# Peptides against a protein of PDB entry 4ASU: the designs that were tried, part 10

Target 1, 270 residues: chain A of PDB entry 4ASU
Amino acid sequence: ATLKDITRRLKSIKNIQKITKSMKMVAAAKYARAERELKPARVYGVGSLALYEKADIKTPEDKKKHLIIGVSSDRGLCGAIHSSVAKQMKSEAANLAAAGKEVKIIGVGDKIRSILHRTHSDQFLVTFKEVGRRPPTFGDASVIALELLNSGYEFDEGSIIFNRFRSVISYKTEEKPIFSLDTISSAESMSIYDDIDADVLRNYQEYSLANIIYYSLKESTTSEQSARMTAMDNASKNASEMIDKLTLTFNRTRQAVITKELIEIISGAA
Target 2, 83 residues: chain B of PDB entry 4ASU
Amino acid sequence: FTFASPTQVFFNSANVRQVDVPTQTGAFGILAAHVPTLQVLRPGLVVVHAEDGTTSKYFVSSGSVTVNADSSVQLLAEEAVTL

## One batch from the design tools (peptide; aimed at target 2 R42 P43)

Design b1_p10_5_s3 (made by RFdiffusion4, then SolubleMPNN; from b1_p10_5, 7 letters changed)
Fold by OpenDDE base, seed 5:
Structure b1_p10_5_s3 (fold): chain B 270 residues (1-270), chain C 83 residues (1-83), chain A 10 residues (1-10)
Amino acid sequence: as target 1 above (270 residues)
Amino acid sequence: as target 2 above (83 residues)
Amino acid sequence: PSVVSLPVLE
């Protein structure tokens, strides 16, 4: 490689490093906010899920319609955030299909669709876009919940799959159940709940769905921003190492050129 | 007793004496060992009576309240403010 | 498959 080639490559990598550093800072700011907002969101979401755990709601085995909601975003450069969710979705879909269940998929964030389009396109009900540019709000969750409820797909049970935030360096892809109104109303375990009006239960379920979606979005966002921050940090470090290597190569090449020129002068071979 | 909105937590697994909640069917008081129930909140006042005798008031918008068999209560409001 | 865009706050 000529000195000119090395110089060009150095400039390119330095520019990449600048970009990755900037992206790291942006991700860090978004992460800090997301983590702060996750605290109440987690209490809120876990609180909503408490009923399902305490009531031990079970879907009858004869029910065959299952909904999978994958939660991620539209934005890349965040490590395995999207692929992790997609992998879990694929696994769940395969398991359910093997059990004779009908599976439909909802993707929150365009990346889910991008990953699963070739293999699962026929199973998609809806994909939500414009996820990840701004922090998710309860309004966003409500829109998603409403769209699901209005989709006309009469699922019996579902799974929402998202990345749960553990720490700045760790997330875990998790699954939480979602139940249809019919499943909840018909559950034997719900008999202990006194005089529940059907309209009340319907409204309650709508909130529950919105609540869990909101929770999942907050977990996902926090995980994503943290992962992006880490990814950009790694990219910056890799760029730095490459710059160092190329700089050494440049220096060696420069010395070689000088030496060659001196030899040519001394030898009179010009 | 857990009382939270999407953006704020007011109580997290706290022990309280009584919680008065506004529901679509009417306001009701949740006491210890209340029968399990599910309700939907209407806009109104939530009153929390602590074991020490203190009373806190909140305005809530829509939401849900769950009373479980184990006496745990989840009050989840879309919006809530301390009054 | 349908695509729905979430509202963007202006």
Scores: peptide ipSAE 0.294, ipTM 0.939, DockQ to the pose 0.018
OpenDDE base, seeds 1, 2, 3, 4: peptide ipSAE 0.281, 0.282, 0.281, 0.293; ipTM 0.923, 0.936, 0.937, 0.937

Design b1_p10_5_s4 (made by RFdiffusion4, then SolubleMPNN; from b1_p10_5, 6 letters changed)
Fold by OpenDDE base, seed 5:
Formats: C-alpha cells, structure tokens, sequence
Structure b1_p10_5_s4 (fold): chain B 270 residues (1-270), chain C 83 residues (1-83), chain A 10 residues (1-10)
C-alpha cells in the first residue's frame, strides 16, 4: 500500500473512532437514566406479575391460541440485543407450533420485524415503531396494551420476551406470561378472590398488561443502552488498535520510501 | 405491602397495619389477613397506617390493588403523590 | 402486518 493509501485509511478509522466514542458517551448518558428509571419500574412490574405467580394461573391445554410479544427497539449497534430476543421468539414459536398451538407475534421495535420478516411474516399481528429514540413511558406501554386488546386476536395465553437488565455488562433474555381476560376469569385459582366484578377484572387486566409491557420496555431499554455502550467501547478499542497497526505500517513504509529514494539518488538511477 | 407508581416506590414489601384505598366500588380498609380481592383504583386518597401508629397520605390517580391469600398487597398506581 | 408508530413528543 502507498503512503497515501495508508493515510486515507488512517483518517477513515480515526473518524470512525471519533464517532464510536461519541456514541459511547451518548449511550452512557442514556444508560444512566434508564438504570435510574428501571428501579421503580421493576418494583411496579414485578408487583403486577405477582398475581399470576400467586394465583398460579394456568391455561388449559385445549386452548390453542398463543401470543408472543417481542420487546426491543428500532436502533441498532447494540450487540446481540435484538438477535437474542428474536432467537427466543423463534424458539418459543417453534415449540408452540410443535405442540399444535396457533402462534401470533407482536413486535415492539422495528428490529424484530426486520429479523423475523422472512421466516415469520405471516404470524405478525402488528409491529410498533419509534421505539428507542426516547425513554419509554407508561403512556407508550398503554398504547401498546390497548392496541393488543383491540387487535381482535383472541389469544388464550401469551409470552412477553425481553432482555432483563442484570448489570452494565450483562443482560438475560427472559419470558413472562400474559393471559387473556377469559383465561384469568376462568382460572380455578381465582375463586379465592371474592366479589370480583367482571368490569373490575377487565380494567384490572388492562392495567396489568400495561404494567408488564412498561416493565419490559424499561428492562429492554436499560439492557440496550448498556449493550450499546459496551459495543461502542469495543469498537473504539478495535479502532485504536487498528490505528496503532497502521501507524506502524506507515512509519515503516515511509522509511522504506526514503531509503529507496536515497539509493536511487546515490546510484544515479533516478 | 408494596405501593408504587411507574416512576416512584413508596413501599416495597413493607409491613403495615392498615391501608385505606379508594376503589371504583368504594373505599375500603385493608387489614391483616384480609380476604383476597382485586380492585381498581379511582382517583382519591390512600392512607397507610404503619405498625408504629404513624399514618401517611397519598393521592393516587388510577391503578389497581391486589390482596393475596398470603396477605401480601400490591398497590399499583399510575400516578401517586405524597400529601 | 400493520406498522404502528408510538407517539413522539414534538
């Protein structure tokens, strides 16, 4: 490679490094906010899930309709965040299909659709976009919940799949159950809850769904920002190493060129 | 007893004596060993009676309250403020 | 499959 070629490549990589460093800082700021907002959101969401755990709500095996909600975002450059969710969605869908169940999919974030479009396009009910530019709000979760409830798909049970935040360097793709109103109302375990009006239960379920979605969004966002920060850090380090290597190559090449020119001058061959 | 909004936690698995909640069907007090129930919150006042006899008041907008068989209570408000 | 946009604060 000529000195000019090396120089051009160096400039390009240096620019990439600047961009990745900048993106790291942005991700770090978003992560800090997300982590702070996740704390109450987790208590809130886990609190909402407590009923399902304590009541041991089970869907009868004869019920065939299953909904999968995958939670991610529209934004890339965050490592395996989207692929992890998509992978688990695929696995779950395959398992359910093997069990003879009908599976429909909701994608939260455009990346889910992008990954699953070729293989699962017919199973998608709806995809939500404009996820990830701003922190998710309870209002966003409510919109998603309402859209689901109004979709006309009469699922019996479902799964919400999202990345749970563990630490700045770790997340885990998890699944939580979602139940239809009919499933909850018909559950034998719910008999211990006295004097539940049907309208109350409906409203309760709407809140529950919104709560769980909100929780999943907060977990997902925190995981994503952390993963992006890590990815950008790694990219910056890789760029740095490449810059160092190219700089050495440049210096060696420069010396060789100078030496060649000197030899040509001395030999009179120029 | 857990009392939280999406953005704030007021109580997390705390032991309290009594919680008064405003529900769509009417306000009621939740005591220890209360029968399991599910209710939806209406805008109103929540009063938490601590074991030490202190009381705290909150305004909530909407949400849900769950009383479980194990005497655990989840009060989940969409919005809540201390008064 | 339908695509739905979440509300964005303007």
Amino acid sequence: as target 1 above (270 residues)
Amino acid sequence: as target 2 above (83 residues)
Amino acid sequence: PSLVSLPVLS
Scores: peptide ipSAE 0.185, ipTM 0.935, DockQ to the pose 0.018
OpenDDE base, seeds 1, 2, 3, 4: peptide ipSAE 0.136, 0.018, 0.227, 0.035; ipTM 0.921, 0.907, 0.936, 0.910; seeds 3, 4 fail the geometry check

Design b1_p10_6 (made by RFdiffusion4; failed a check: too like the target's own chain)
Pose (drawn by RFdiffusion4):
Formats: C-alpha cells, structure tokens, sequence
Structure b1_p10_6 (pose): chain A 181 residues (1-270 with 5 gaps), chain B 83 residues (1-83), chain P 10 residues (1-10)
C-alpha cells in the first residue's frame, strides 16, 4: 500500500509488458521468415504416433492441442527429441529423426486459424517446417494478449498510485496543521 | 516436371522436353512419354533440356525421381547447387 | 492560502 511498494510494482509489471511486446514483433519477424521458407517446403514434401512441437513455450494452445518418438521437449512434458524451436528446422534435423527410427502437427493457415525410404524423412521435414510457422504466429498472438493483460494491470495500479499519492499529501499536511494548532 | 531441394525450387510443373537424371543404376533420360517408375538417385549431374531447345545444368547428391501414370515427373534432391 | 490556515490554527 505504500508509494514505494506501488512504484516497485509498476516498474515490475512494466518490465513484463515491455518484454512481451518485444516478443510480439520477434514472433512477427520469425513468422515472416518461416512463411517465406514454407512455400518451397510445401512443393517439396507431398509423396506409429509422431507428435511435432518444440522446446520453446509461450505460444498459447499449441502444445496442449497436440494429443522413442515425440519431437519437441514440451510434448513429453505431459507424460525423445530435444532442442527445437530455438533455430529454424533444417532437413538434417528431419534426417536425424528418421535415422534414430500417422503423424500429428499444426498446419499453418493464417495468423489466427490452425488445425491439428527417402520419402519418410520428407514427411518429417514437411511437419517441422509447418509446425514452426504455426508455433511462431500463435506466439505472436499469445504475447500480444499478455501485453494487453499487463497494460490493464498497469492502469489499475496507476489509479492506486494516484489515490495513495493524494492520501500521503493530506496526511503530511494534517500533521503540520495539528502541530501548529 | 518439378525439381526442388529443401532450400529452393528450380522447376514448378513443367512443360519441358527431357531431363537427364542420375540413378543408382547408371543414368536415365526421362522423355515426355516414359513408363511409370519410382527411382532413387545417386551423386551425378542433372541436365534439363528446355522446351525451346536450350540447356540447364545442375548437380544432385541424392534423392528421388517419381514419374506417375500420367505425363508428370517430380524430381527432388537433398542438395542442388551451381556449379 | 495554506499559510493563512496554519497561522489561524496557530
């Protein structure tokens, strides 16, 4: 309730809001890179339960929608392939998955809507390229919603800070008038 | 005729005369009227004879060539670079 | 105004 506590809390939630807004544009830029590389990947990959995701969270209902194997560390987290999502998926990564060894992944539509031999590695590559495009755009909205929630939280605390600031001024003034009286 | 690597796409549904292709057994030149077959590739060159008579030369490390029941061919390699 | 209030309450 003290001004010091409110000033500290404002700076704390402003830091979160700045970071979440900073990841909205990052997901927007990485999604633009992912869609640019999805066009040649869709024309490349045309011709057992495999779950495709990533280690990197903060992407909304992507890991929860997909319901030994299992690519993406967050899919094993419910009940394996690790270190994906940090860097764009290459064909070599899809090859290692095929080397160690009917498929579930998120297909890219737009920014809002989604759906859940040598040829077998091409399907894994098709899923990896589709998944990261889907993971990034969903993260763009997840951090946009988080930036909205943190801003609403700052507005509520600013009103508290103004009430407390007024209450401190009047309290100090009363202590002066009484001391004089 | 479709020719693509994971990186870039060279031809998108041609519309081409013939394509020389490296295969595990020698080499195969796929004409417009060729038998439906499924083949796997080896380290070799790919020569694309354009419809206007011109030539296109690329290199292929590995992959697959697929010619369907119709007059359609899809050639895909892991890497294809010039030169 | 505030000085007047204080001085009066004095």
Amino acid sequence: ATLKDITRRLKSIKNIQKITKSMKMVAAAKYARAERELKPARVYGVGLIIGVSSDRGLCGAIHSSVAIIGVGDKIRSILTFKEVGRRPPTFGDASVIALELSIIFNRFRSVISYKTEYSLANIIYYSLKESTTSEQSARMTAMDNASKNASEMIDKLTLTFNRTRQAVITKELIEIISGAA
Amino acid sequence: as target 2 above (83 residues)
Amino acid sequence: ELIEIISGAA

Design b1_p10_6_s1 (made by RFdiffusion4, then SolubleMPNN; from b1_p10_6, 5 letters changed)
Fold by OpenDDE base, seed 4:
Structure b1_p10_6_s1 (fold): chain B 270 residues (1-270), chain C 83 residues (1-83), chain A 10 residues (1-10)
Amino acid sequence: as target 1 above (270 residues)
Amino acid sequence: as target 2 above (83 residues)
Amino acid sequence: DLDELIKKAA
């Protein structure tokens, strides 16, 4: 490689390093906010899931329609965040299909569709875009919930798959159940609940869905920002190492060029 | 007893004496060993009676309340403020 | 993948 080539590469990598450092700082700021906002959201979301855990809601085997909601975002450069969700979605879809279930998929965030489009395009109902630019709000979750409920797909049971935040360096892809109104209303375990008005139950279920979606978005966002911060840090370090290597190569090449020029001068071969 | 909004937690697995909630069907008090029920909140006042006799008041916009068989209660409001 | 970007830039 010529000195010019090495210089060009150095400049390029240095620019990338600047970008990755900047992105790291942005991700760090977003992470800090996300973590703060996750604390109440987790209590809220876990609270919403309590019914399903306590009532042990079961879907009858004869019910075959299953909805998978994958939660991620539109934004890349966050390590395995999207691929982890997609992987679990694929696994779940395969397992359900093997069990004779009909599977439909909703993607929250464009990255889910990007990963699964080729293999699962026929199973996609809808993809929600414009996810990840701003922190998710309960309003956002409500919109998703409403669209799901109005989609016309009468699922019996669903799975919401998202990355649960553990720590700055760790997340875990998890699945939480979603049940249709019919499934909840027909569940034997629900018989202990006092005469619940059908309208009340419907409204309750709408809140429940929105709550769970909101929770999943908050977990996902926190996980994503943390992962992005880590990814940007790693990229910055890798860039630094490459800069060092190229700098050494540059210096060696420069010395060789100088030596060659000196020899040419001395030899009169110029 | 858990009482939270998406953005704020008021009670997290706390023991309380009584919680008065405004529901679409009317206000009711959740006591110890209350029968399991699901309700939807209407805008109104939530009153939490602590075991020590302290009473706290909250205004909620909407949401849900769940009373489980194990006496656990989840009050989940879309918006809630301390009064 | 950032690593790929770095490789492409090098």
Scores: peptide ipSAE 0.146, ipTM 0.935, DockQ to the pose 0.013
OpenDDE base, seeds 1, 2, 3, 5: peptide ipSAE 0.139, 0.115, 0.134, 0.146; ipTM 0.925, 0.932, 0.934, 0.936; seeds 1, 2 fail the geometry check

Design b1_p10_6_s2 (made by RFdiffusion4, then SolubleMPNN; from b1_p10_6, 6 letters changed)
Fold by OpenDDE base, seed 4:
Formats: sequence, structure tokens, C-alpha cells
Structure b1_p10_6_s2 (fold): chain B 270 residues (1-270), chain C 83 residues (1-83), chain A 10 residues (1-10)
Amino acid sequence: as target 1 above (270 residues)
Amino acid sequence: as target 2 above (83 residues)
Amino acid sequence: SLKELIEKAK
């Protein structure tokens, strides 16, 4: 490579490194906020899931409609965040299909659609875009919940798949159940719950869905920001190493050029 | 007893004597060994009676309350403030 | 490219 080529590459990598460092800082700030906001959200969300953990809600085998909600965002450059969710969605979809279930998919965040559109396009009901630029709110979750409930797809049960935050360096893709109103109302385990008005149960289920979605969004956001921060840090380090290598190459090449020029001068070849 | 909003936790797996909740069907008190139930909150006053006799008051906007067979209670309000 | 650096960082 010529000195010019090396210089150009060095400049490019240095610029990229500036970008990655900046993105790291932004991700760090967003992570810090997300982590703080996740604490109450986790209690809230886990609380909402308590019913389903305590009540063994079973879906009859003859009911075949299953909804998969994948939760991620529109934003890339966050390691395996999106691919992890997509991978589990694929696995779940395959398992359900093998069990003779009808599977429909909702993507929260455009990246889900981006990954799965080729293989699962026909299974998508809707993709929610504009996810990930701002922290998710309960209002956002409510909108998603409402859209789902109004979609006309009468699922029997569902799965919400998202990345649960463990630490700044660790997340785990998890699945939580979603049940239709009919499934809950018909579940034998629900018989112990006294005098539940149908309207009350409907409203309860609406809250439950919104709650779970909200929780998943908060977990996902925190995981994503931490992963992005790590990814940007790694990218910055990689850039640094590359800069060092190229700098050495530059210096060596420069010396070679100088030596050549000197030889030419001494030899009279130029 | 767990009482939380999306943004704030008031009680997390706490032991309380009684919780009074405003529901769409009417206000009711959740005591020890209350029958399992699912209710939806209406805007109103939540009163938590601690075992030590202290009483805390909260205003909630909407949400849900679950009383499970194991006596665990989840009070989940969309919005809640301490009074 | 940024993408390449990110991919290498995976």
C-alpha cells in the first residue's frame, strides 16, 4: 500500500473511532437511565406475571392459535440483541408448528422484521416501528397492547420474547406467556378466583397485557443499551489496534520510501 | 403484598395487615386469607395498614389488584402517589 | 467501515 493509501485509511479509522466513542457515551447515558427505570418496572412487571405463575393456566390442545411477540427496537449496533430475540422466535415458531399450532408474529421494533421477513413474512401481523429512540413508556405499551387486542387475531395463547437484563455485560433472552381472555376465563385454575365479572376480567387482562409489554420493553431497552455500550467500546478498541498497526506500517513504508530515494540519489538512477 | 406503578415501588413482597383498595365494583379491604380475586382499580384512595399499626395512604389512577390463593397480593397501579 | 468494526467486535 502507498503512503497515501495508508494515510487515507488511518484517517477513516480515526473518524470511525470518534464516532464509536461518541456512541459509547450516548449508550452509557441511556443505559444508566434505563437501568434506573428498570428497577420499578421489573417489580411492576413481575407482579403482573404473578397470576400466571400461581395459576396454572393451560391452553387446550385443540386451540391452535399462538401469537409470538418479539421485543427489540429499530436501532442497530448493539451486538446480538436483535439476533438473540429472532433466534428464539424462530425456535419457538418451529416448535409450535411442529405441535400443529398456527403461529402469528408481532414485531416490536423494526429489526425483528428486518431479520425475519424472508423466512416468516407470512406470519407477521404487524411490526411496530419507532422503537428505541426514546425510553418506552407505559403509554407506548398500552398502544401496543390495544393494537394487539384490536388486531382481530383471536389467539389462544402467546409468547412474548425479549432480552432480560442481568448486568452490563449480560442479558438473557426469555419468554413469558400471554393468554387470551377466553383462555383465562376457561382455565380450571381460575375457578378459585371468586366472583369475577366478565367486564372486570376483560379490563384486567388489558392491563395485564400492557403491563407485560411494558416490562418487556424496559428489560429490552436496558439490555440493548448495555450491549450497545459494550459493542461501541469494543469497536473503539478494535479501531485503536488497527490504527496502531497501520501507523507502524506507515512508518515502515515511509522509511522504505526514503531509503529508496536515497539509493536513487546515490546511484544516480534519478 | 406488592404495590407498584410502572415507575415507582411502594411495597415489594411486604407483610401488611390490611389493604383497602378502590375498585370498580366498590372499595374492599384485603385482609389475611382473603379469598382469591381479580379486580380493576378505579381512581381513588388506597390505604395500607401495616402490622405495626401505621397507615399509609395513596392515590391511584387505575390498574389492577390480584389476590392469590397463597395470600399474595399484587396491586399494580398505572399511576400512584403517596398522600 | 463502522459496520466492519462492529462485526469484528462481536
Scores: peptide ipSAE 0.088, ipTM 0.931, DockQ to the pose 0.011
OpenDDE base, seeds 1, 2, 3, 5: peptide ipSAE 0.061, 0.007, 0.062, 0.045; ipTM 0.924, 0.892, 0.928, 0.929; seed 2 fails the geometry check

Design b1_p10_6_s3 (made by RFdiffusion4, then SolubleMPNN; from b1_p10_6, 6 letters changed)
Fold by OpenDDE base, seed 3:
Structure b1_p10_6_s3 (fold): chain B 270 residues (1-270), chain C 83 residues (1-83), chain A 10 residues (1-10)
Amino acid sequence: as target 1 above (270 residues)
Amino acid sequence: as target 2 above (83 residues)
Amino acid sequence: SLEELIRKAS
C-alpha cells in the first residue's frame, strides 16, 4: 500500500471512530433514560402477568394456533440484540411445528423481518416498523395490541419473545405467554374468579396484551441501548487498534520510501 | 397489593387494609381475602387504606384490577396521579 | 467500515 493509501485509510478509520464514540454517548444517554423508565414499567408489566402465573392458564392440546411475537427494533449496530430474539423465535417456531401447531409470527421492529424473511416469510402476519427511534410509550403498545387483535388471526395462545434487561453488560432473551380471549374464558382455572362479565374480560385482555407489549418494549429498549453502547465502545477500541497498526505501517512504509529514494539518488549519481 | 402505572409505582407488594377502586361495573372495596375477580377501571378515585389507618387518594384513568386467590392484588392504571 | 469494526468486536 502506498503512503497515500494508508493515509486515506487512517483518515477513514479516525472518522469512523469519531462516529462510534458519538454513537456510544448517544446510546449511553438513551440507556440511562431507558433504565429509569424500565423500573416502573417492570413492576407494571410483571403485575400484568401475575394473573397468568397465578391462574396457571393452560391451552388445551387440541388447540393448534400459536402466535409468536418477536420484539426488537429497526436499528442495527447493537450486537446480538436482534439475532438473539430471532434465534429464539426460530427455535420456538420449530418446536411448535414439530408438535403439529400452526405458527404465525409478528415482528416488532424491522430487523426481525430482515433476519427471518428467507425462512419464515410465509408465517409473518405483520411487521411493525418505525420502532426504536423514540422511547416506546403505552400508546405505542396499545396500537400494536389493537392491530394484533384485529389481524383476524384467531390464535389460541402465543409467545412474546424479547430481551430482558439484566445489567449494562447483560441481557437475556425471554418468552412470556399471551392468551386469546377464548383461551382465557375457557380455562378451568378461571372458574375461581367471580362472575366476570364477558365484556369486562375482553377489555381486560386487551389491557393485558397492551401491558405485556409495553413491558416487552421497555425491556427490549433498555437492553438494546446498553448493547449498542457496548458495541460502539468495542468498535471504538477496534478502531484505535487499527489506527495504531496502520500508523506503524505508515512509518515503515515511509522509511522504505525514503530509503528507496536515497538509493535512487545514489545510483543516479554513480 | 401492587398499584402502578406504566411510568410510576405507588405500591409494590404492599400490605394494605382496603383498596377502593372505580370499575366499569361500579366501585367496590377490596378487603383482605376478597374473592378472586377481574375488573376494568373507569376514570375515578382510588382510595388506599393502609394498615396504620392512613388513607391515600389517587385519580386513575383506564386500566385493570386483579384480585387473585392468594389475595394478591394488581391495580394497573394507564394513568394515575396522587391527590 | 463501521460495520467491519463492529463485526470484529463481536
Scores: peptide ipSAE 0.107, ipTM 0.933, DockQ to the pose 0.011
OpenDDE base, seeds 1, 2, 4, 5: peptide ipSAE 0.075, 0.079, 0.076, 0.072; ipTM 0.924, 0.930, 0.929, 0.932; seed 4 fails the geometry check

Design b1_p10_6_s4 (made by RFdiffusion4, then SolubleMPNN; from b1_p10_6, 5 letters changed)
Fold by OpenDDE base, seed 1:
Structure b1_p10_6_s4 (fold): chain B 270 residues (1-270), chain C 83 residues (1-83), chain A 10 residues (1-10)
Amino acid sequence: as target 1 above (270 residues)
Amino acid sequence: as target 2 above (83 residues)
Amino acid sequence: DLEELIRKAA
């Protein structure tokens, strides 16, 4: 490589390093906010899931329609955030199909679609875009919930798959159950709940769905920002190492060029 | 007893004496060993009676309240403010 | 992937 080539590469990598450092700082700021907002969201979301856990709602085996909701975002450069969710979605879809279930998929965030579209295009109901530019609000979750309920797909049960935040360096892809109104209303375990009006139950279920979606979005966002921060840090370090290596190569090449030029001058081959 | 909105937690697994909630079917009080039930909130006042006799008032918008068989209660409001 | 971009720039 010529000195010019090395210099060009050095400049390019230095520019990339500047970008990655800047992105790290942005991700760090977003992470700090997301973590703060996750605290109440987790209490809220876990509270919403409490009924399903305590009532031990089970879907009869004869029910065949299963909905998978994958939660991520539209934004890349966040390590394995999207692929982790997609991997679990694929696994779940395959297991359900093997069990003779009908599987439909909803993607929250465009990245889910980008990963799964080729292999699971026929199973996709809808993909929600414009996720991840701003912190998710309860309004956003409500819109998703409403659209799901109005989709016309009469699922019996479902799974929402998202990355749960553990720490700045750790997240875990998890699955939480979602149930249709019919499944909840017909569950034997619900018999202990006294005089639940059908309209009340319907409205309750709508809130529950919105709550769970909101919770999943908050967990996902926090996980994503932490992962992006880590990814950008790693990229910056890798760039630094590459700059060091190229700088050494540059120095060696420069010395060789100077030596060659001196020899040419001395030999009169100029 | 858990009482939260998406953005704020008021009570997290706390022990309380009574919670008065505004529901679409009417206001009712949740006491110890209340029968399991599900209700939807209407805009109105929530009153939390602590074991020490203190009373806290909140205004809530829409949401849900769940009373479980294990006496756990989840009050989840879309919006809530301390009064 | 940014890592790939870095590799290509190198």
Scores: peptide ipSAE 0.071, ipTM 0.923, DockQ to the pose 0.013
OpenDDE base, seeds 2, 3, 4, 5: peptide ipSAE 0.047, 0.068, 0.060, 0.060; ipTM 0.929, 0.930, 0.930, 0.931; seed 3 fails the geometry check

Design b1_p10_7 (made by RFdiffusion4)
Pose (drawn by RFdiffusion4):
Structure b1_p10_7 (pose): chain A 181 residues (1-270 with 5 gaps), chain B 83 residues (1-83), chain P 10 residues (1-10)
Amino acid sequence: ATLKDITRRLKSIKNIQKITKSMKMVAAAKYARAERELKPARVYGVGLIIGVSSDRGLCGAIHSSVAIIGVGDKIRSILTFKEVGRRPPTFGDASVIALELSIIFNRFRSVISYKTEYSLANIIYYSLKESTTSEQSARMTAMDNASKNASEMIDKLTLTFNRTRQAVITKELIEIISGAA
Amino acid sequence: as target 2 above (83 residues)
Amino acid sequence: SEFSEIIESL
C-alpha cells in the first residue's frame, strides 16, 4: 500500500511487459524466417506415434494440443529428443531422429489458425519445418496477449498510485495544520 | 520434373527433355517416356537437358529419384551445389 | 552424412 511498494511493483510489471512485447516482434521475425524456408520444404517432403514440438515454451496451446520417440522436451513433460526450437531445425536433426530408430505435428495455415528408407527421414523433416513455423506464430500471439494483460495491470496500479499519492499529501498536511493549531 | 534439396528448389514440375541421374547401379538417363521405377542415388553428377536444347550441370551426394505411372519425375537430394 | 552412408551400404 505504500508508495514505495507501488513504485517497485510498477517497475516489476513494466519489465515483464517490455520483455513480452520484445518477444512478440522476435516471434514475428523468426516466423518470417520459418515461412520463407517452408516453401522449399513443402515441395521436398511429399512421398508408431511421433510427437513433434520443442523445448522452448511460451507459445500458447501448442504443446498441450499434441496428444524412445517424442521430439521436443515439452512433450515428455506430461508423462526422447531434446534441444529443439532454440535454432531452426536442419535436415541433419531429422536424420539423427531417423538414425536412432503415424506422425503428429502442427500444420501451418496462417498466423491465427492451425490443425493438429530415405523417405522416412523426409517426413520427419517435413514435420520439423512445419512445427517451428507453427510454434513461432503461436508464440507471437501468446506474448501479444501477455503484453496486453501486463498493460491492463499497469493501468490498475497507476490508479492506485494516484490515490496513494493524494492520500500522502493530505496526511502530511493535516500533521502540519494540527501541529500549528 | 522436380529437383530439390532441403535448402533450395532447382526445378518445379518440368517440362524438360531428359535428366542424367546417378544411381546405386551405374547411371540412368530418364527420358520423357520412361518406365515407372523407384531408385536411390549415389555420389554423382546430374545433367539436365533443357527443352530448348541447353544444358544444366549440378552435383548430387545422395537421395532418391521417383518416376510415377504418368510422365512425372521427382528428384530429391540431401545436398546439391554448383560447382 | 552418416545416414547417407547407411543408405549406400544397403

Design b1_p10_7_s1 (made by RFdiffusion4, then SolubleMPNN; from b1_p10_7, 7 letters changed)
Fold by OpenDDE base, seed 5:
Structure b1_p10_7_s1 (fold): chain B 270 residues (1-270), chain C 83 residues (1-83), chain A 10 residues (1-10)
Amino acid sequence: as target 1 above (270 residues)
Amino acid sequence: as target 2 above (83 residues)
Amino acid sequence: DEFAELLLAE
């Protein structure tokens, strides 16, 4: 490589390092906010899931329609955040298909569609885009919930798959159940609950779905921002190492050029 | 007893004496060992009676309330404010 | 793309 080539590459990497450092700072700020907002969201979301856990809602085996909701975002450069969700979605879809279930998929965030398009395109009902630019709100979750409920797909049960935040350096892809109104209303375990008006139960289920989606979005966002921060930090470190290596190469090459020029002068080949 | 909105937690697995909630079918009080039920909230006042006799009031917009067989209660409001 | 390379080296 010529001195010119090395210099050009050094300049490029230094510029990239500036970008990754900047992105790290942005991700850090978003992470800090997301983590703060996750605290109440987790209590809220876990609270919404409490019924299903305590009542032990089960779907009859003869019911075959299963919905998988994958939760991520539109934005890349966050490590394995999207691929982790997609991987679990694929696994669940395969397991359910093997069990004779009909599987449909909803993607929250465009990255899910991007990853699964070729292999699972026929199973997708809808993909929600424009996720991840701003912190998710309950309104956003409500929109998703409403669209799902109005999609016309009459699922019996479902799974929402998202990255649960564990720490700044760790997340875990999790699955939580989603049940249709019919499944909830017909569940034997619900018999202990007082006579619930059908309209009340419908409204309750709508809130429950929105609540769970909201919770999943908050977990996902926090995980994503943390992962992005880490990814950008790693990229910055990698850039630094490459700069150091190229700088050494530059210095060595420069000396070689000087030596060559001196030899040419001495040999009279000029 | 858990009482939260998407953005704020008021009670988290707390022991309380009674919670009065506004539901679409009417306001009712949740006491210890209340029968399991599911309700949806209407805009109105939530009153929490603590074990020590302290009473706290909140305004909620909408949401859900769950009373489980184990006496756990989840009050989940879309919007809630302390009064 | 050097940027992609830096990210893939993670």
Scores: peptide ipSAE 0.095, ipTM 0.937, DockQ to the pose 0.012
OpenDDE base, seeds 1, 2, 3, 4: peptide ipSAE 0.094, 0.087, 0.088, 0.064; ipTM 0.926, 0.934, 0.935, 0.932

Design b1_p10_7_s2 (made by RFdiffusion4, then SolubleMPNN; from b1_p10_7, 5 letters changed)
Fold by OpenDDE base, seed 5:
Structure b1_p10_7_s2 (fold): chain B 270 residues (1-270), chain C 83 residues (1-83), chain A 10 residues (1-10)
Amino acid sequence: as target 1 above (270 residues)
Amino acid sequence: as target 2 above (83 residues)
Amino acid sequence: SEFSELLLAA
């Protein structure tokens, strides 16, 4: 490589490093906010899931329609955040299909569709875009919940798959159950609950779905921002190492050029 | 007893004496060992009676309340403010 | 791109 080539590459990598450092800072700020907002969201979401855990809701085996909701975002450069969700979605879909279930998929965030489009396009009901530009709100979750409920797909049970935040360096892809109104209404375990009006139960389930989606979005967002921060940090470090290596190469090449020029002068070949 | 909104937690697995909630079917008090039930909140006043005799008041918008067989209670409001 | 390489290495 010529000195010019090395210099060009150095300049390029230095510019990339500036970008990755900037992105790291942005991700860090978003992470800090997301983590703060996750604390109440987790209590809220876990609270909503408590019924399903306490009541031990089971779907009858004869029910075959299963919905998978994958939660991620539209934005890349965050490590394995999207692929982890997609991988678990694929696994779950395959398992359900093997069990004779009908599987439909909803993607929250465009990246899910991007990953699964070729292999699972026929199973997709809808993809929600414009996720990740701003922190998710309960309003956003409500919109998603409403659209799902109005989709016309009469699922019996479902799974929402998202990345749960553990720490700044760790997340885990998890699955939580979603139940249709009919499934909840017909569940034997619900008999211990006092006479519940059908309208009340419907409204309750609408809130429950919105609550769970909201929770999943908050977990996902926090995980994503932390992962992006880490990815950008790693990229910045890698850039630094490359700069160091190229700088050494530059210095060696420069010395070689000087030596060559001296030889040419001495040999009279100039 | 857990009482939270999407953005704020008021109680997290706390022991309380009584919680009064506004529901679509009417206001009711949740006491210890209350029968399991599910309700939807209407806009109104939530009153939490602590074991120490203190009373806290909150205004809630919409949401849900769950009373489980194990006496756990989840009050989840879309919006809530302390009064 | 060099950027993609840096990100892939990360």
Scores: peptide ipSAE 0.117, ipTM 0.935, DockQ to the pose 0.012
OpenDDE base, seeds 1, 2, 3, 4: peptide ipSAE 0.110, 0.104, 0.110, 0.116; ipTM 0.925, 0.930, 0.933, 0.933

